# Peptides against a protein of PDB entry 6B4J, part 73

Target 1, 315 residues: chain A of PDB entry 6B4J
Amino acid sequence: DITMQWYQQLQDASMQCVLTFEGLTNSKDSQAKKIKMDLQKAATIPVSQISTIAGSKLKEIFDKIHSLLSGKPVQSGGRSVSVTLNPQGLDFVQYKLAEKFVKQGEEEVASHHEAAFPIAVVASGIWELHPRVGDLILAHLHKKCPYSVPFYPTFKEGMALEDYQRMLGYQVKDSKVEQQDNFLKRMSGMIRLYAAIIQLRWPYGNRQEIHPHGLNHGWRWLAQILNMEPLSDVTATLLFDFLEVCGNALMKQYQVQFWKMLILIKEDYFPRIEAITSSGQMGSFIRLKQFLEKCLQHKDIPVPKGFLTSSFWRS

## One batch from the design tools (peptide; made by RFdiffusion4, then SolubleMPNN)

Design b1_p15_8_s1 (from b1_p15_8, 9 letters changed)
Fold by OpenDDE base, seed 4:
Structure b1_p15_8_s1 (fold): chain B 315 residues (1-315), chain A 15 residues (1-15)
Amino acid sequence: as target 1 above (315 residues)
Amino acid sequence: SEIEKILQPPEPVIQ
């Protein structure tokens, strides 16, 4: 399976990255520990500072991240920090940065859907300049949300239940699995972030270049989902999240072909979702149904709330 | 099939 091969390749690359900077991570040297912490903060704090308010601030954050990844010194915590402070510094920062972007999906975007867009545009821009960060974003995303690949992890003989739950993306702490609502909320955030990344380009970059992971991957995702049997509650939830965020962009990009896909979803795939939807899960299904019906009726998909406008970039 | 055709990667429409 090509999809699974791609998944595994990204996971392997991520694992190799971790091994590469293990010396930095496991060092008992006081100076190395200090460098590690400084680099970690330098990589993650700017991402947490991403705001929906001002484009100028977003540009500053982008420039800071790019500078750090480019080997230039940046100010963090009142100190000058550079990836050149340690041979494993760049690998470590790329990994932690990518991890933080995904964490913002599962936390910030999960709670505030509109936050997807400013985070995504920075991630997309950084990905364009630093493809390894993009690969690591995918690796982290796929691991936490296999539905972003998409694939549905299967229970294998001899597998512990907790391990299976983790593979599905659940958090398990002290032998307690997280509540379904919290799980879906986190998954939604990550899917929404992904849907935003594939449609956004950093406006101050070279727009003539092809998006490193563009809307064609959105089409791929939809196609793959439609070729899979739906999962109870999960499929309806995430399909809605995805279409709400990037449906307008897909419509503009693929026009008639996209509408054919929406009709296929309504006529062929919806009955399959409905068949596995319990009475207690009808909310997600109804939300998706209403969304698609409105879109098909009006022959339009609305621009998602929080989409970045020209006025945002002038602020 | 029609389904398979729809699921084929589309060509981007040049705006």
Scores: peptide ipSAE 0.119, ipTM 0.780, DockQ to the pose 0.541
Fold by OpenDDE base, seed 2:
Parts: structure tokens; sequence; C-alpha cells
Structure b1_p15_8_s1 (fold): chain B 315 residues (1-315), chain A 15 residues (1-15)
């Protein structure tokens, strides 16, 4: 399976990255510990500062992240910080940065869907200049949300239930599994972030270049979903999330071909979702149904709320 | 990349 091979390659690369900077993370040297903490803050704080407020602020954040990844010193916590302070500094920063982007999907976007777009445009721009960060974003995303691949992890003989639950993306603390609503909320955030990344280009980059992970991956994602048996509540929820965020972009890019896919979803796949939907899960089902019907009726998919406009970049 | 080439947009085929 080509999709699973891709998944595994990214996970292997991520694992190798962790091993590469193990010396930095395991060091007992006081100076090394200081450097690690400084680098961690420098990598993650700018991402947490991303907001929908002003394009100028977003550009400042982007420039700071790019400078850090380029080996230039940046100011963080009142200190000058550079990845050159340690031989493993760059690998560490790339990993932590990518992790933070995904975490913002899991937390910030989950709670505020419109936050997907400013986070995604920065991530896309950084990915264009630093492809390794992009690969690590995918690795983190795939691990936390296997549905972003997509694939459904299977229970293997001898596997602990908690491990299986974690593979599915659930948080398990003190032998208690996360509530379904919280689980879906986090998964939704990550899917929405991904859907935003694949369609957005940093406006101050070379937009004539091919997107490093563009809408073709959105098409692939949909195609793969359609070839999988739906999961109760999960499929309806995430399919809606994905289409709401990037449906307009896919429509513009693939036009008639995309509409054929949408019809296929409505006519052939949707009944399969319905068949596994319980009365308590009708909310997600109905939401997807109404979205598909409205889009097909109007022959249009609306631009998602929070989409960045020219006025945003002038602010 | 090789992965990018493989993951080109395919027409959905329901199996």
Amino acid sequence: as target 1 above (315 residues)
Amino acid sequence: SEIEKILQPPEPVIQ
C-alpha cells in the first residue's frame, strides 16, 4: 500500500530526527540544558503568537521563524538564540517547530476554527523554504491523527487496549480514555489545519513555484477516504471539516472533476455513512448531509470563514 | 519528490 509506505517513511524520518538530537535532549551539562530550553522557546513561542489580527504581525512571526531555521540569531526571552549554538540545534528546532504547528491544530484550531488559516499560511511558507519541517509536520500530524493519512489503525493480537486507543488518536490518562466529543474536536482541528495548509501559499514567497504539499494531496485524501469503510461519527465529522475548509479551493482547481467526486460522495458513499450512524450521532451526519446538498444545489462551495483576504495582508 | 509523483491526484475508484 503506497499510502502506508508514505506514512511509514515519514514516521521513520521523524524517529531518526529524535535520535539525532538525543545528545542535546539527554545532556546533563548546564549550558546544553540552557541552549535546549532557549531553542525550544524560540521554536514554539512565535507559533503560539500567530493570530487573525494583522498580516504585518504574521509576517514578523514568519520572518523570525525563518531566520531561526536559517541559522541566524533571533531574540527570544531577552536572549540571542541560534541553532548554531549546538550541533544538534537545527534538528531539534525543526522537530519542535513542526510539533508545535500540529499542536496548534489540535488545540487552537479545535477551539477556534478560523485560526486554521493564519497558522496554515505560515506553516506552508516555512515548508516551502524548509522542506524537512514540512515532512516533520506530516509525521506529527499522522501520528496524532491517523485519519489525516488517512488510515484506520487495527487492533493486533497481544496489543494493550490503551495502546490501541492511543494509536487511534485518543488520549489515555490514568487508564481513562478521552471522551468521544473531545477526541473528535481535536481530530477536527488537525484535519482543518491540514486542509488549510494544502491550499495556502505564503504571499511573500515565490508563488510561481509548485506548492510543496498542495491540493493534489487533498484529492488523494478524499479518494482514499472513499475507498475505506466509514467509521461511526468519525468519517462524517472529518469529511465535513475537510470539505468546509478546502472544498472551495478544490472546486476552483479541479472544477467538473471535483463536482463528479462530490456527487459520488453524496450518492454512493453517504448512504454507507448513514448505515452506520446511530441516533446519537445524527448531528454530524445531518451537518454533512446539509453541506453536500447545499453545495450541489447551488453549484458552489463557499469560501470558509476565516479565509485570509487582501485586506488582512494590508493590516 | 518520488512520493509526490506517486500521490498525484487519482480519479476515485470505489472498491
Scores: peptide ipSAE 0.039, ipTM 0.621, DockQ to the pose 0.089
Fold by OpenDDE base, seed 5:
Structure b1_p15_8_s1 (fold): chain B 315 residues (1-315), chain A 15 residues (1-15)
Amino acid sequence: as target 1 above (315 residues)
Amino acid sequence: SEIEKILQPPEPVIQ
């Protein structure tokens, strides 16, 4: 299966990256520990500062991240920090940066859907300049949210229930599994972030270059979802999240062909979702149904709330 | 099949 091969390749690359900088992460040397912490902060704090408030601030954040990845010194925590401070510094920073982007999907976007766009445009721009960061973003995303691949993990003989739950994306702490609503909220955030990344380009980059992971991957995602049996509550939820965020972009990009896909969802896939939807899960199904019906009726998909406008970049 | 045809990635429409 090509999809699973792709998934595994990314996971392997991520694992190899971790092994590459293990000397830095496991060092007992005081100086090495200091460098590690400085690099970690330099990589992650700028991402946490991303906001919907001003385009100028977003540009500053982007420039700082790019400078760091380019081997230039940056100011972090009142100190000058550079990936050149340790031979494993660049690998470590790329990994932690990618991890932080996904974490922002999991946490910030989950709680504030509009936050997907400023985070995504920075991630996309960094990905364009630093492809390895993009691969690591996918690796982290796929591991935390297998539905972003998409695939549905299966329970295997001999597997512990907790391990299976973790594979599904649930957090399990002290033998307590995460509540379903919190789980879906986190998954939604990550899917929304992904849907935003594939459609956005950093406006100050080389626009003539092809998007490193563009809308064609959005089409692939939808196609793969439709080729899979739906999961109760999960499929309806995430399909809605995805279409709400990038449906407008897909419509503009693929036009008639995309409408054919929406009709296919409505006529062929909806009955399959409905068949597995319990009375207590009708909310997610109805939300998706109403969204698609409205889009088909109006022959339009609205621009998502929080989409970055020209006025944002002038602020 | 018609479904397979729909699910094939199309070429982007140039705007």
Scores: peptide ipSAE 0.115, ipTM 0.778, DockQ to the pose 0.569
Fold by OpenDDE base, seed 1:
Structure b1_p15_8_s1 (fold): chain B 315 residues (1-315), chain A 15 residues (1-15)
Amino acid sequence: as target 1 above (315 residues)
Amino acid sequence: SEIEKILQPPEPVIQ
C-alpha cells in the first residue's frame, strides 16, 4: 500500500530526527539544558502568537521563524537564540516547530476553527522554504490523527487496549480514555488545519513554485476516504470538517470533477455512513448531509469563515 | 468502474 508506505516513511524520518537530537534532549549538562529550553521557546512561542489580528504581525512571526531556521540569531525571552548554539539545534527546532504547528491544530483550531487559516498560511510558507519542517508536520499530524493519512489503525493480537486507543488518536491518562466528544474535537482541529495548509500559499514567497503539499493531496485524501469503509462518527465528522475548510478551493481547482466526487459521496457513501451510525451519532451525519446537500443544491461551496482576505494582508 | 474514474486524480483547471 503506497499510502501506508508513505506514512511509515514519514514516521521513520521523524523517529530518526528524534534520535539525532537525543544528545541535546537527554543531556544533564546545565548549559545544554538551557540551550534546549531556549531553542524550544524560540521555536514554539512565535507559533503560539499567530492570530487573526493583523497580516503585518503574521509577517513578523513568519520572518522570525524563518530566521531561526536559517541559522540567524533571534530574540527570544530576552536572549539571543540561534540553532548554531548546538550541533543538534536545527534538527531539534525543526521537530519542535512542526510539533507545535500540529498542536495548534489540536488545541487552538479545535476550539476556534477560524484560527486554522493564519496558522496554516505560516506553516505552508515555512514548509515551502524548509521542506523538512513540512515532512515533520505530516509525521506529527499522522501520528496524532491517523485519519489525516488516512488509515484506520487495527487492533493486533496481544496489544493492550490503551495502546490501541492511543493509535486511534485517543488520549489515555491514568487508564482513562478521552471522551469521544473531546477526541473528535481535537481530530477536527487537526483535519481543519491540514485542509487549510493544502490550499494556502504564503503571499510573500515565490508563488511561481508549486505548492509543497497542495490541493492534489486534498483530492487524494478524499479519494482514499471514499475507498475505505466509514468509521462510526469519525468519518462523518472529519469529512464535514475537511469539506467545510477546503471544499471551496477544491471546487475552484477541479470544478466538474469535484462535483462528481460530491455526488458520489451523497449517493454512494452516505448510505454506508448511515448504516453504521447509531441514533446518538446521527448529529454528525446530519450535519455532513445538510452541508453537502446545500452545496449541491446551490452549486456552490462557500468560502470558509476565517479565510484570509486581501484586507487582512494590508493590516 | 465509474467510481474508479471519479476517484482518479484529475488535472487541475488552470486559473
Scores: peptide ipSAE 0.131, ipTM 0.787, DockQ to the pose 0.597

Design b1_p15_8_s2 (from b1_p15_8, 10 letters changed)
Fold by OpenDDE base, seed 2:
Formats: sequence, C-alpha cells, structure tokens
Structure b1_p15_8_s2 (fold): chain B 315 residues (1-315), chain A 15 residues (1-15)
Amino acid sequence: as target 1 above (315 residues)
Amino acid sequence: DEIKKILAPPEPVVQ
C-alpha cells in the first residue's frame, strides 16, 4: 500500500545515502579518518547539547548545525570543521545528524518526556532548511520504531527470531531480548519526539511557509493506527504518547473533525484495545482510558508539559 | 475489514 511504499522509499534513500559516503567511512587514509571523526562530532555534539533550559542556547545550537550543513566552517573539538573537507562530507553529516536526532528521541526523550520539545523544534527548523535531513530523520525513526510509520512487521518464513525481534524495534544483545518496559520506553520516546516535530516550527524561520512534515501527518498516523489491529500494550502506550504530545495541536488545527476522530477512538477502537489487554498491562490501558475520557468530558486537550513558551525563547 | 474512511486530514482551520 501507499504507506509501505513511502516507508520503503525512505529506507532506500537512506541506504543510498550510506552508499554515497561509503568511501569516507571505509577509507584507510589517515586524513580521511580524521575528517570523518571531526564531521561526526560536529554533527552530533550540538544535538546532545539541546536542553530545556535556555532559548538562547538553543538558537546557538541551531545556528551551528545550520552553518555546518550550509558548508560553513564550524568549531568542533577545538578544530575548524567543514563538510567541504571531503566530497562525501555533506551526505555523511546529514545522515549522522538525522540519526542523532532520532537517538535523542530513543534515549533522552524516553527518560525525560519534556525534552521532546526543544529537540523537535530544532529538528523541525533544520528540516525546513534541509529537507534531506528530514527524510533521513524519518528513515531512521521508521527503522527503529516501525510503529511511527505505522506498521507492524511480520514474521516471515525462515526468519530468525532475533531478526524478527529487531524488526519490531527490540534490542537483542547476546541472544537476550530487552525487557518489554525498556522497549516501550524507547518507543515512547521516539513517538513523542515525532509528535512534537510535526507540530513545531522554528520561531526564527519563515513561519509562513508550509511545515515540511506537519500535523497532516499526525492525522495520517492516527488514521492508519485505527485501521490496524491493536497490538497488546504497544498500541495503548503509543497512542497515549502521541495524543498527549500533539493532541492539543491537532484539536486546534482540525477542531470538530478531530473530535470526531477522538470519539471514534473512544467508541470503536478502544474496546478492541481492551479486548487484548491482559491484567498485567492494565496500566497503559487505564492511562489511555482516563486520558480519552477526560478530554471528551472537558472538550479540551491540555497543552503538553514542557511545551515551549515565549518565556523560554526570552531566556 | 472495511477501512475507515478517515484516512486523510481535512482542510486545516485557519487560525
């Protein structure tokens, strides 16, 4: 279907990107290796420095990333670094940058939900100026979290169990699959980051332009989820994560139509979730239930905690 | 199973 085609196209583009800079990554030349490491640090360190503390610092980080992607030299590790140092430098940096954004969803947002917003607003702003980075963000996100597409990978004949588990997004190390709680935590972080990206615009850019990957994709995501059979624990968890982060934005954007969607979730889809929820998974189920009921009762979805305000940008 | 018809977003409300 069209969703899977989109998924595959992004994965193909990502793979082609890797092939493009393979010369840089596989080079045995000392200078090339040095350049690679410098570029990798220049691409990833600024992202790791994103915090919820100060808007001014966030702007500095954004400017540095944008400068790097624009072919300008930036200071990193006490060295002047530029993507022009190698013909494959730009492709490599774009790939590593996108990978790092998703990793921050997987790790930082997973542990600190509020971190989604400053990371997302930078990602969105960079995406607006550098569309290829956005495509690569999606590719990385989709690969690590197929539920962000969304689709549920299927077990194919002859497939190893570990490979299937990895396709589902699980980490498998030394033939041990990660615990379900850790898995869901990572998936939650990535979904929350995605939900934040689709609603946020970099305030210092041209906000009059169309969002490169906006709330219409949020609607698509919900619609696709509703057309899929719920997955035990996973669906309840991620649906809540998504709605908590971007529900308010969707409400404002689509108003009555979104409420129809929410009612559909509550009345038609939620019972299907309930039917597959075991006693040990009631936590996620109850959380989603209470959220939906509260929103419908109050006819309002709260602004998510950690949402960036004007005061943040003045700091 | 019948696919739900709500698969594409409506036109955004102008704010």
Scores: peptide ipSAE 0.031, ipTM 0.696, DockQ to the pose 0.440
Fold by OpenDDE base, seed 5:
Order: sequence, then C-alpha cells, then structure tokens
Structure b1_p15_8_s2 (fold): chain B 315 residues (1-315), chain A 15 residues (1-15)
Amino acid sequence: as target 1 above (315 residues)
Amino acid sequence: DEIKKILAPPEPVVQ
C-alpha cells in the first residue's frame, strides 16, 4: 500500500531525526542544557504567538522563525540564540518547530477553528523554504492523527487496549482514556489545520513556485477516504471539517471534477456512513449531510470563516 | 469504478 509506505517513511525519518540530536537532549553538561532550552524556546514561542490580530505581527513571527532556521541569531528570552551553538541544533529546532505547529492544531485550532488560517499560512511559508520542517510536520500530524494520512489503525492480536487506543489517537493517562468528545475535538483541530496548510501560500514568498504540499494532496486525502470503509462518527466529523475548511479552494482549483466528487460522496458514500451511524452519532452525520446538500443546491461552497483577507495583511 | 477514477487528482483548472 503506497499510502502506508509513505506513512512509514515519514515516521522513520522522524525517528532518525530524534536519534541525531540525542546528544543535545540527553546531555548533562550545563552549557548544553542551556542551549537546548534556549533553542526549544526560540523554536516554539513564536508559533504560540501566532494570532488573528494583525498581519504585521504574523510577518515578524515568520521572519524570526525563518532567521532561526537559516542559522542567524535571533532574540529569545532576552538572549541571542542560534542553531549554530550546537552541531545538533538545527535538527533539534526543526523537529521541535514541526511538533509545535501540529500541537497548535491539536490545541488552539481545536478550541478556535479560525486560528487554523494564520497558523497554516506560517507553516506553509516555512515549509516552502525548509522542506524538512514540512516532512516533520506530516510525521507529527500522522502520528497524532492517523486519519490525516488517512488510515484507521486496527486492533491486533496480543495488543494491549491502551496501546490500541493510543494508536487511534486517544490520550491515555493513568489508565484513563480520553473522552470521545475531547478526542474528536483534537482530531478536528489537526484536520482543519492540515486542510488550511494545503491551500495557503505565504504572500511574501515566491508564489511562482509550486506549493510543497498543495491541494493535490487534499484531493488524494478525499479519494483515500472514499476508498475506505467509514468509521462511525469519526469519518463524518472529519470529512465535514475538511470540506468546510478547504472545500471552497478545491472547488476553485478542480471545478467540475470536484463537483463530481461531491456528488459521489452524497450518492454513494453517505449511505455507507448512515449504515454505521448510531442514533447518538446522528448529529455528526446530519451536519455533514446538510453541508453537502446546501453546497450542491447552491452550486457553491462558502469561503471558510477566518480565511485571511487582504485587509489582514495590511494591519 | 468511479472511485478509481478519482484516485489521482486531475490537472488544475486555470481561471
């Protein structure tokens, strides 16, 4: 399976990255520990500062991240920080930065859907300039949200229940599994972030270049979902999330072909979702159904709420 | 059958 091979390759690359900077992360040397902490903060704090407030602030954040990844010194926590302070500094920063982007999907976007767009446009721009960060973003995303690949992990003989739950993306703490609503909320955030990344380009970059992970991957995601049996509640929820965020962009990009896909979802896939939907899960199904029917009726998919406009970049 | 046709994305439509 090509999809699973791709998944595994990214996970292997991510694992190898961790191994490359183990010297930095495991060092007991006081200087190395200080460098590690400074680099970690420099990589993650700017991402946490991303907001929908002003385009000018977003540009500053982008420039700071790019400078750091380019080996230039940046100010962080009142100190000058550079990846050149340690031979493993760049690998470490790329890994932590990618991890933080996904974490913002998991947490910030999960709670505030509109936050997907400013985070995504920075991530896309950084990905364009630093492809390794993009690969690591995918690796982190796929591990936390296998539905972003997409694939549905299966329970194997001899597997512990908790391990299976973690593979599905659930958090398990003190032998207590995460509540379904919280799980779906986190998954939704990550899917929405992904859907935003694949359609957005940093406006101050070279827009003549091909998107490093563009809408063609959105089409692939949908195609793969349709080739899979639906999972109760999860498929309906995440399919809605995905289409709400990037449906308009896909419509613009692929036009008639995309409408054919939507019709296929309505006519062939909906019955399959309905067949596995319990009465308690009907809300997710109905939401998807109503969205799709409205889009087909109006022959239009609305621009998602929170989409960045020209006025944002002038602020 | 129809799913197989959409496994790969079509070429983008130029506006």
Scores: peptide ipSAE 0.031, ipTM 0.694, DockQ to the pose 0.494
Fold by OpenDDE base, seed 1:
Structure b1_p15_8_s2 (fold): chain B 315 residues (1-315), chain A 15 residues (1-15)
Amino acid sequence: as target 1 above (315 residues)
Amino acid sequence: DEIKKILAPPEPVVQ
């Protein structure tokens, strides 16, 4: 279908990108190795510095990333670094930058949900100026979290179990699959980051233009989820994560139509989730249920914790 | 039928 075609196109583009800069990656030349490491650090360190502390600091980080992607020299590790240092430098930096954004979802957001917003607003702003970075963000996100597409990978004949587990998004190390709670934690972080990206615009950009990957994709995601059979634990967990982060924005954007969707989830989809939920997984289901019931009762979805306010940008 | 309508991409409301 069209969703899987879109998924595959992004994965193909990502793969082609890797092939494009493989010369830089595989080089045994000392100078090339140095350039690679400098570029990698220049691409990833600013992202790791993103915090909820001050808007001014966030702007500095954004400007640095944008400068790097624009071919301008930036200071990194006490050295002047530019993507022009190697013909494959730009492709490499775009790939690593996108990878790092998703990794921050997987790690930082997973542990600190409020971190989704400052990371997402930078990612959104960079995406607006550098569409290829956005495509690569999606590619990385989709690969690590197929539920962000969404689709459910299938076991193929002859496939190793651990490879299938990896396709599902599990980490498998030394033939040991990660615990379900850790898996869901990582998936939650990535979904929360995605939910934040689709609703946020960099405030210092041209906001008259449409969002490069906006709330319409949030609607699409929900619609696709509802058209799929639920997965035990996964569906309830990620629906909650998604709605907690972008439910307020979707409510404001689509109003009555979005409320109809929430009612559909509550009345039609919940029984399907419940039917596949074991006693040990009831916590995730209950959390989602309570969230939706509260929202429907109050006819409001709260602004998520960590949402960036005007005061943040004045700091 | 109603479900199909809900799941179709909606027109955004002007904020």
Scores: peptide ipSAE 0.031, ipTM 0.686, DockQ to the pose 0.550
Fold by OpenDDE base, seed 4:
Structure b1_p15_8_s2 (fold): chain B 315 residues (1-315), chain A 15 residues (1-15)
Amino acid sequence: as target 1 above (315 residues)
Amino acid sequence: DEIKKILAPPEPVVQ
């Protein structure tokens, strides 16, 4: 299975990355600990500062992240910080940065869907310049949200229920599994972030180059979803999230072929979703249904709320 | 951001 091989390769790469900077992470030396913390803050704080307020501010954040990844010193916490402070600094920063992007999907985007776009455009731009960060973003994303691959983890013989739940993306703390609504909220945030990343390009980069992980992956994602049996509540929720965020872009890019896909979803796939949807889960199903019907009727998918316009970049 | 139009991919094969 090509998809699973890809998934595993990314996970292996992520694991190897962790091993490469374990010396920095596990060091008992006071100076190493200080460097670790400084690098961690330098990598993550700028991402947390991303907002929808002004394009100029977003550019400053991007430049700071790019400078850090380029080996240049940056100011963080009142100190000059550079990945050159430790031989494992770059690997560590790339990993933590990628992790933070995904975390923003899981938390910020989950709570505020419009936040997906400014986060995504920075992530896309950084990915273009630093492909390893992109791979690590995927690795973190896939681990927390297997539906972003997509695949549905299966229960293996002898597996503990809690471990299976974690594989599905649920948080399990103190032997208590996360509530379904919270789970779906987090998954939605990550899917929306992903859907935004694949369609956005940093406007100050070389836009003539091919997107490092562009809309073709959106097509792939949809195709793969359609080739899978739907999961109750999950499929309807995430399919809506994905299409709401990147449907307009897919429509513009693939035109007639995209509409054929939407018709296929409506006519062939919806009955399968409906068949597994309980009365208590009809909300997500109805939302997806209404969205698709509206889009097919109007032969248009609206630009998602929060999409970055030219006016944003002039601010 | 303008999306460059490329050749549309083939229709998905549903299993």
Scores: peptide ipSAE 0.033, ipTM 0.605, DockQ to the pose 0.081

Design b1_p15_8_s3 (from b1_p15_8, 10 letters changed)
Fold by OpenDDE base, seed 5:
Structure b1_p15_8_s3 (fold): chain B 315 residues (1-315), chain A 15 residues (1-15)
Amino acid sequence: as target 1 above (315 residues)
Amino acid sequence: SRIKEILKPPEPVIQ
């Protein structure tokens, strides 16, 4: 399966990255520990500062991240920090930065859906300039949210239930599995972030270049989902999240072809979802159904709430 | 099949 091969390749690359900077992360040397912490903060704090408030602030954050990745010193925690402080510094920062972007999906976007867009546009812009960060974003995303690939992990013989739950994306702490609503909320956030990334370009970059991971991957994602049996509650939830965020962009990009896909979803896929949906889970399906039917009726998919406009960038 | 044709990634429409 080509999709699973792609998944595995990204995971392997991510794992190799971790091995590369293991010396830095496992060092007991005081200086190394200090450097690690400084680099970690420099990589992650700017991402946490991303906000919907002002485009100018977003640009400052972007420039800071790009400077750090470019080997330039940046101010962090009152200190001058550079990836050149350690031979493994760049690999470490790229990994932690990518991890933080995905974490913002599962936390910030999960709670505030509109936050997807400012986070995504920074991620997309950084990805354009630093492809390795993009690959690592995918690796982290895929691991935390296999539905972003998409695939549904299967229980294998001899596998512990707890391990299977983690593979599905659940958090398990002290032998207690995450509640379903919290799980879906986090998955939704990550899917929404992904849907935003594939459609956004950093406005101050070279927009003549091909998007490093553009809307064609959105089409691929939908195609793969439709080729899979739906999973109760999960499929309906995430399909809605995806379409709400990038449906408008896909409509504009692929026009009639995309409408054909939506018709296919309504006519062929909805019955399959409904067939596996219990009465207690109908809420997610109804929301998806109502959204898609409204889009088909109006022959339009609305621009998602929080979508960045020219006025945002002038602020 | 019709489904396979629809699921094939299309060329982007020129805007």
Scores: peptide ipSAE 0.033, ipTM 0.708, DockQ to the pose 0.555
Fold by OpenDDE base, seed 1:
Structure b1_p15_8_s3 (fold): chain B 315 residues (1-315), chain A 15 residues (1-15)
Amino acid sequence: as target 1 above (315 residues)
Amino acid sequence: SRIKEILKPPEPVIQ
């Protein structure tokens, strides 16, 4: 399967990356530990500072991240920090940066859907300049949210239940599995972030170049989802999240072809979702159904709330 | 089939 091969390749690359900087992370040397922490903060703090308040601030954050990845010294925590401080510094920073972007989807976007767009545009811009960071973003995303691939992990003989639950994306702590609502909330955030990334370009880059992971991957994702059996509650939830965030962009990009896909979803896929949806899970399906039917009725998909406008970039 | 045609990656509409 091509999709699973792609998934595995990204996971392998991510694992290889971890191996490359294991010397830095496992070192007991005080200086190495200090460098590790400085690099980690330098990589992650700027991402946490991303907000919807001003385009100028977003540009500053982008420039700082790019500078760090380019081997230039940056100020972090009152100190000058550079990936050149350790031979494994660049690999470590790329990994942690990518991880942080996904974490922002998992946490910030999950709680504040509008946050997807400023985070995504920075991620997209960095991805354009640093492809390895993009691959690592996908690797982290896929591992935390297999539905972003998409695929549904299967229980294998001899597997512990908790391990299977984790493979599905659930958090399991002290033998207690995460509540379904919290699980879906986190998955939603990550899917929304992904949906935003594939449609956004950093406005200060070379926009003549092809998007490193553009809307064609949005089509791929939808096509793959539709070729799979729906998963109870999960499919309806994430399909809604995806379409709400990037439906407008896909509509503009693929026009009639995308409308045909929406009709297919309504006519062929909705009955399949409904068939596996319990009464307690009908909320997610109803939300999806209402959204899609409204779009079909109005022959329009609204621009998502929080989408960055020209006025944002002038601020 | 209709489904197969729709699920094929389309050519982007250049605006």
Scores: peptide ipSAE 0.036, ipTM 0.713, DockQ to the pose 0.561
Fold by OpenDDE base, seed 4:
Structure b1_p15_8_s3 (fold): chain B 315 residues (1-315), chain A 15 residues (1-15)
Amino acid sequence: as target 1 above (315 residues)
Amino acid sequence: SRIKEILKPPEPVIQ
């Protein structure tokens, strides 16, 4: 299975990355600890500052992140910080940066869907210049949200229930599993962020280059979802999230072929979703149904709320 | 089949 091989390769790379900078993270030396903290802040704070307010501010954030990843000193917390301060500094920063992007998906985007776009365009731009960050983004995303691969983890004989729940993406704390609505909210945020990343290009880069992880992966994702048996509540929710965010872009890029995909979803896949949808889960199903029916009726998918316009970049 | 044809990633339309 090429999909699972890809998944495993990314997870292995992520694991190897962690092992590589273990010296930095486990050091008891006061100076090393200080460097670690400074690097962690330098990697994560700019991402948390991403907002929908102004394109100029977004550019400043991007430049700071890019400078840091390029080995240049940046100001953070009133100090000059550089990945060159430690041999494992770059690996550590790349890992933490990627982790933070995904975290913004499961937290910020989950609560404010429009936040997906400014976060995604920065992530896409950084990915273009620093491919390893992109791989690590995927690794973090896949681990937290296997539905982004997509695949549905299965329970194996002898596996602890909590471990299985974690594999599914649930948070389990103090032997208490996360509530379904909170789980879906986090998954939605991450899927929406992913859907935004695959369609956005940093406008100040070389846009003539191929997107490092573009809309072809959106088509792949849809195709794989449709080839899988739907999962109760999850499939309807995330399929809607995905199409709402990147449906317009897919429509523009693939045109008639995309509409054939939507018809296939409506006519062939919807009945399968409906068959596994309980009365208490009809909300997600109805939302997806209404969305698709509206799109097919109007022969248009609206530009998602929060999509970055030319006016944004001039601000 | 219709499904196989649709599920294959198409070439993007150049805009």
Scores: peptide ipSAE 0.036, ipTM 0.720, DockQ to the pose 0.574
Fold by OpenDDE base, seed 3:
Structure b1_p15_8_s3 (fold): chain B 315 residues (1-315), chain A 15 residues (1-15)
Amino acid sequence: as target 1 above (315 residues)
Amino acid sequence: SRIKEILKPPEPVIQ
């Protein structure tokens, strides 16, 4: 299966990346530990500062991240920090940066859906300039949210239940699995972030080039979902999240073909979802159904709340 | 079939 091969290749690359900077992360030397912490902060704090407040501030954050990845010194925590401080510094920063982007999907976007767009546009812009960061974003995303691939992990013989739960994306702490609502909330955040990334381009970059991971991957994702048996609650939830965030963009990009896909979802896929949906889970399906039917009725998919406008970039 | 046509990645419309 080509999708699973792609998934595995990204996971392998991510694992290899971890091995490359193991010397930095495992060092007991005081100076090395200090460098590690400085690099980690330099990689992650700017991402945490991303907000919907002003485009000018977003540009400053982008420039700082790009400078760091380019080997230039940046100010972090009152100190000058550079990836050149350690031979494994760049690999470490790329990995931690990618991890942080996904974590912002998991946490910030999960709680505030409109935050997806400023985070995504920075991620997309960085991805364009630093492809390895993009691959690592996918790797982190796929590991935390296999539904972003998409695939549904299967229980294997001899596997511990907790390990299977983690593979499904659940957090398990002290032998307690997270509640379904919290699980879906985190998955939603990550899917929404992904849906935003594939449609956004950094406005100050070279937009004449193709998106490094564009809307064609959105079509692929939908196609794969439709070719899979739905998973109770999960499929309906994430399909809604995805369509709400990037449906408008897909509509504009693929026009009639996308409308045909929506009709297919309504006519052929909804019955399959409904058939596996319990009464307690019907809310997610109803939300999806109402959204899609409204879009079909109006022959329009609205621009998502939080979408960045020209006025944002002038602020 | 309808499904085959939809699930194939289409060419993007140039705007």
Scores: peptide ipSAE 0.035, ipTM 0.711, DockQ to the pose 0.544

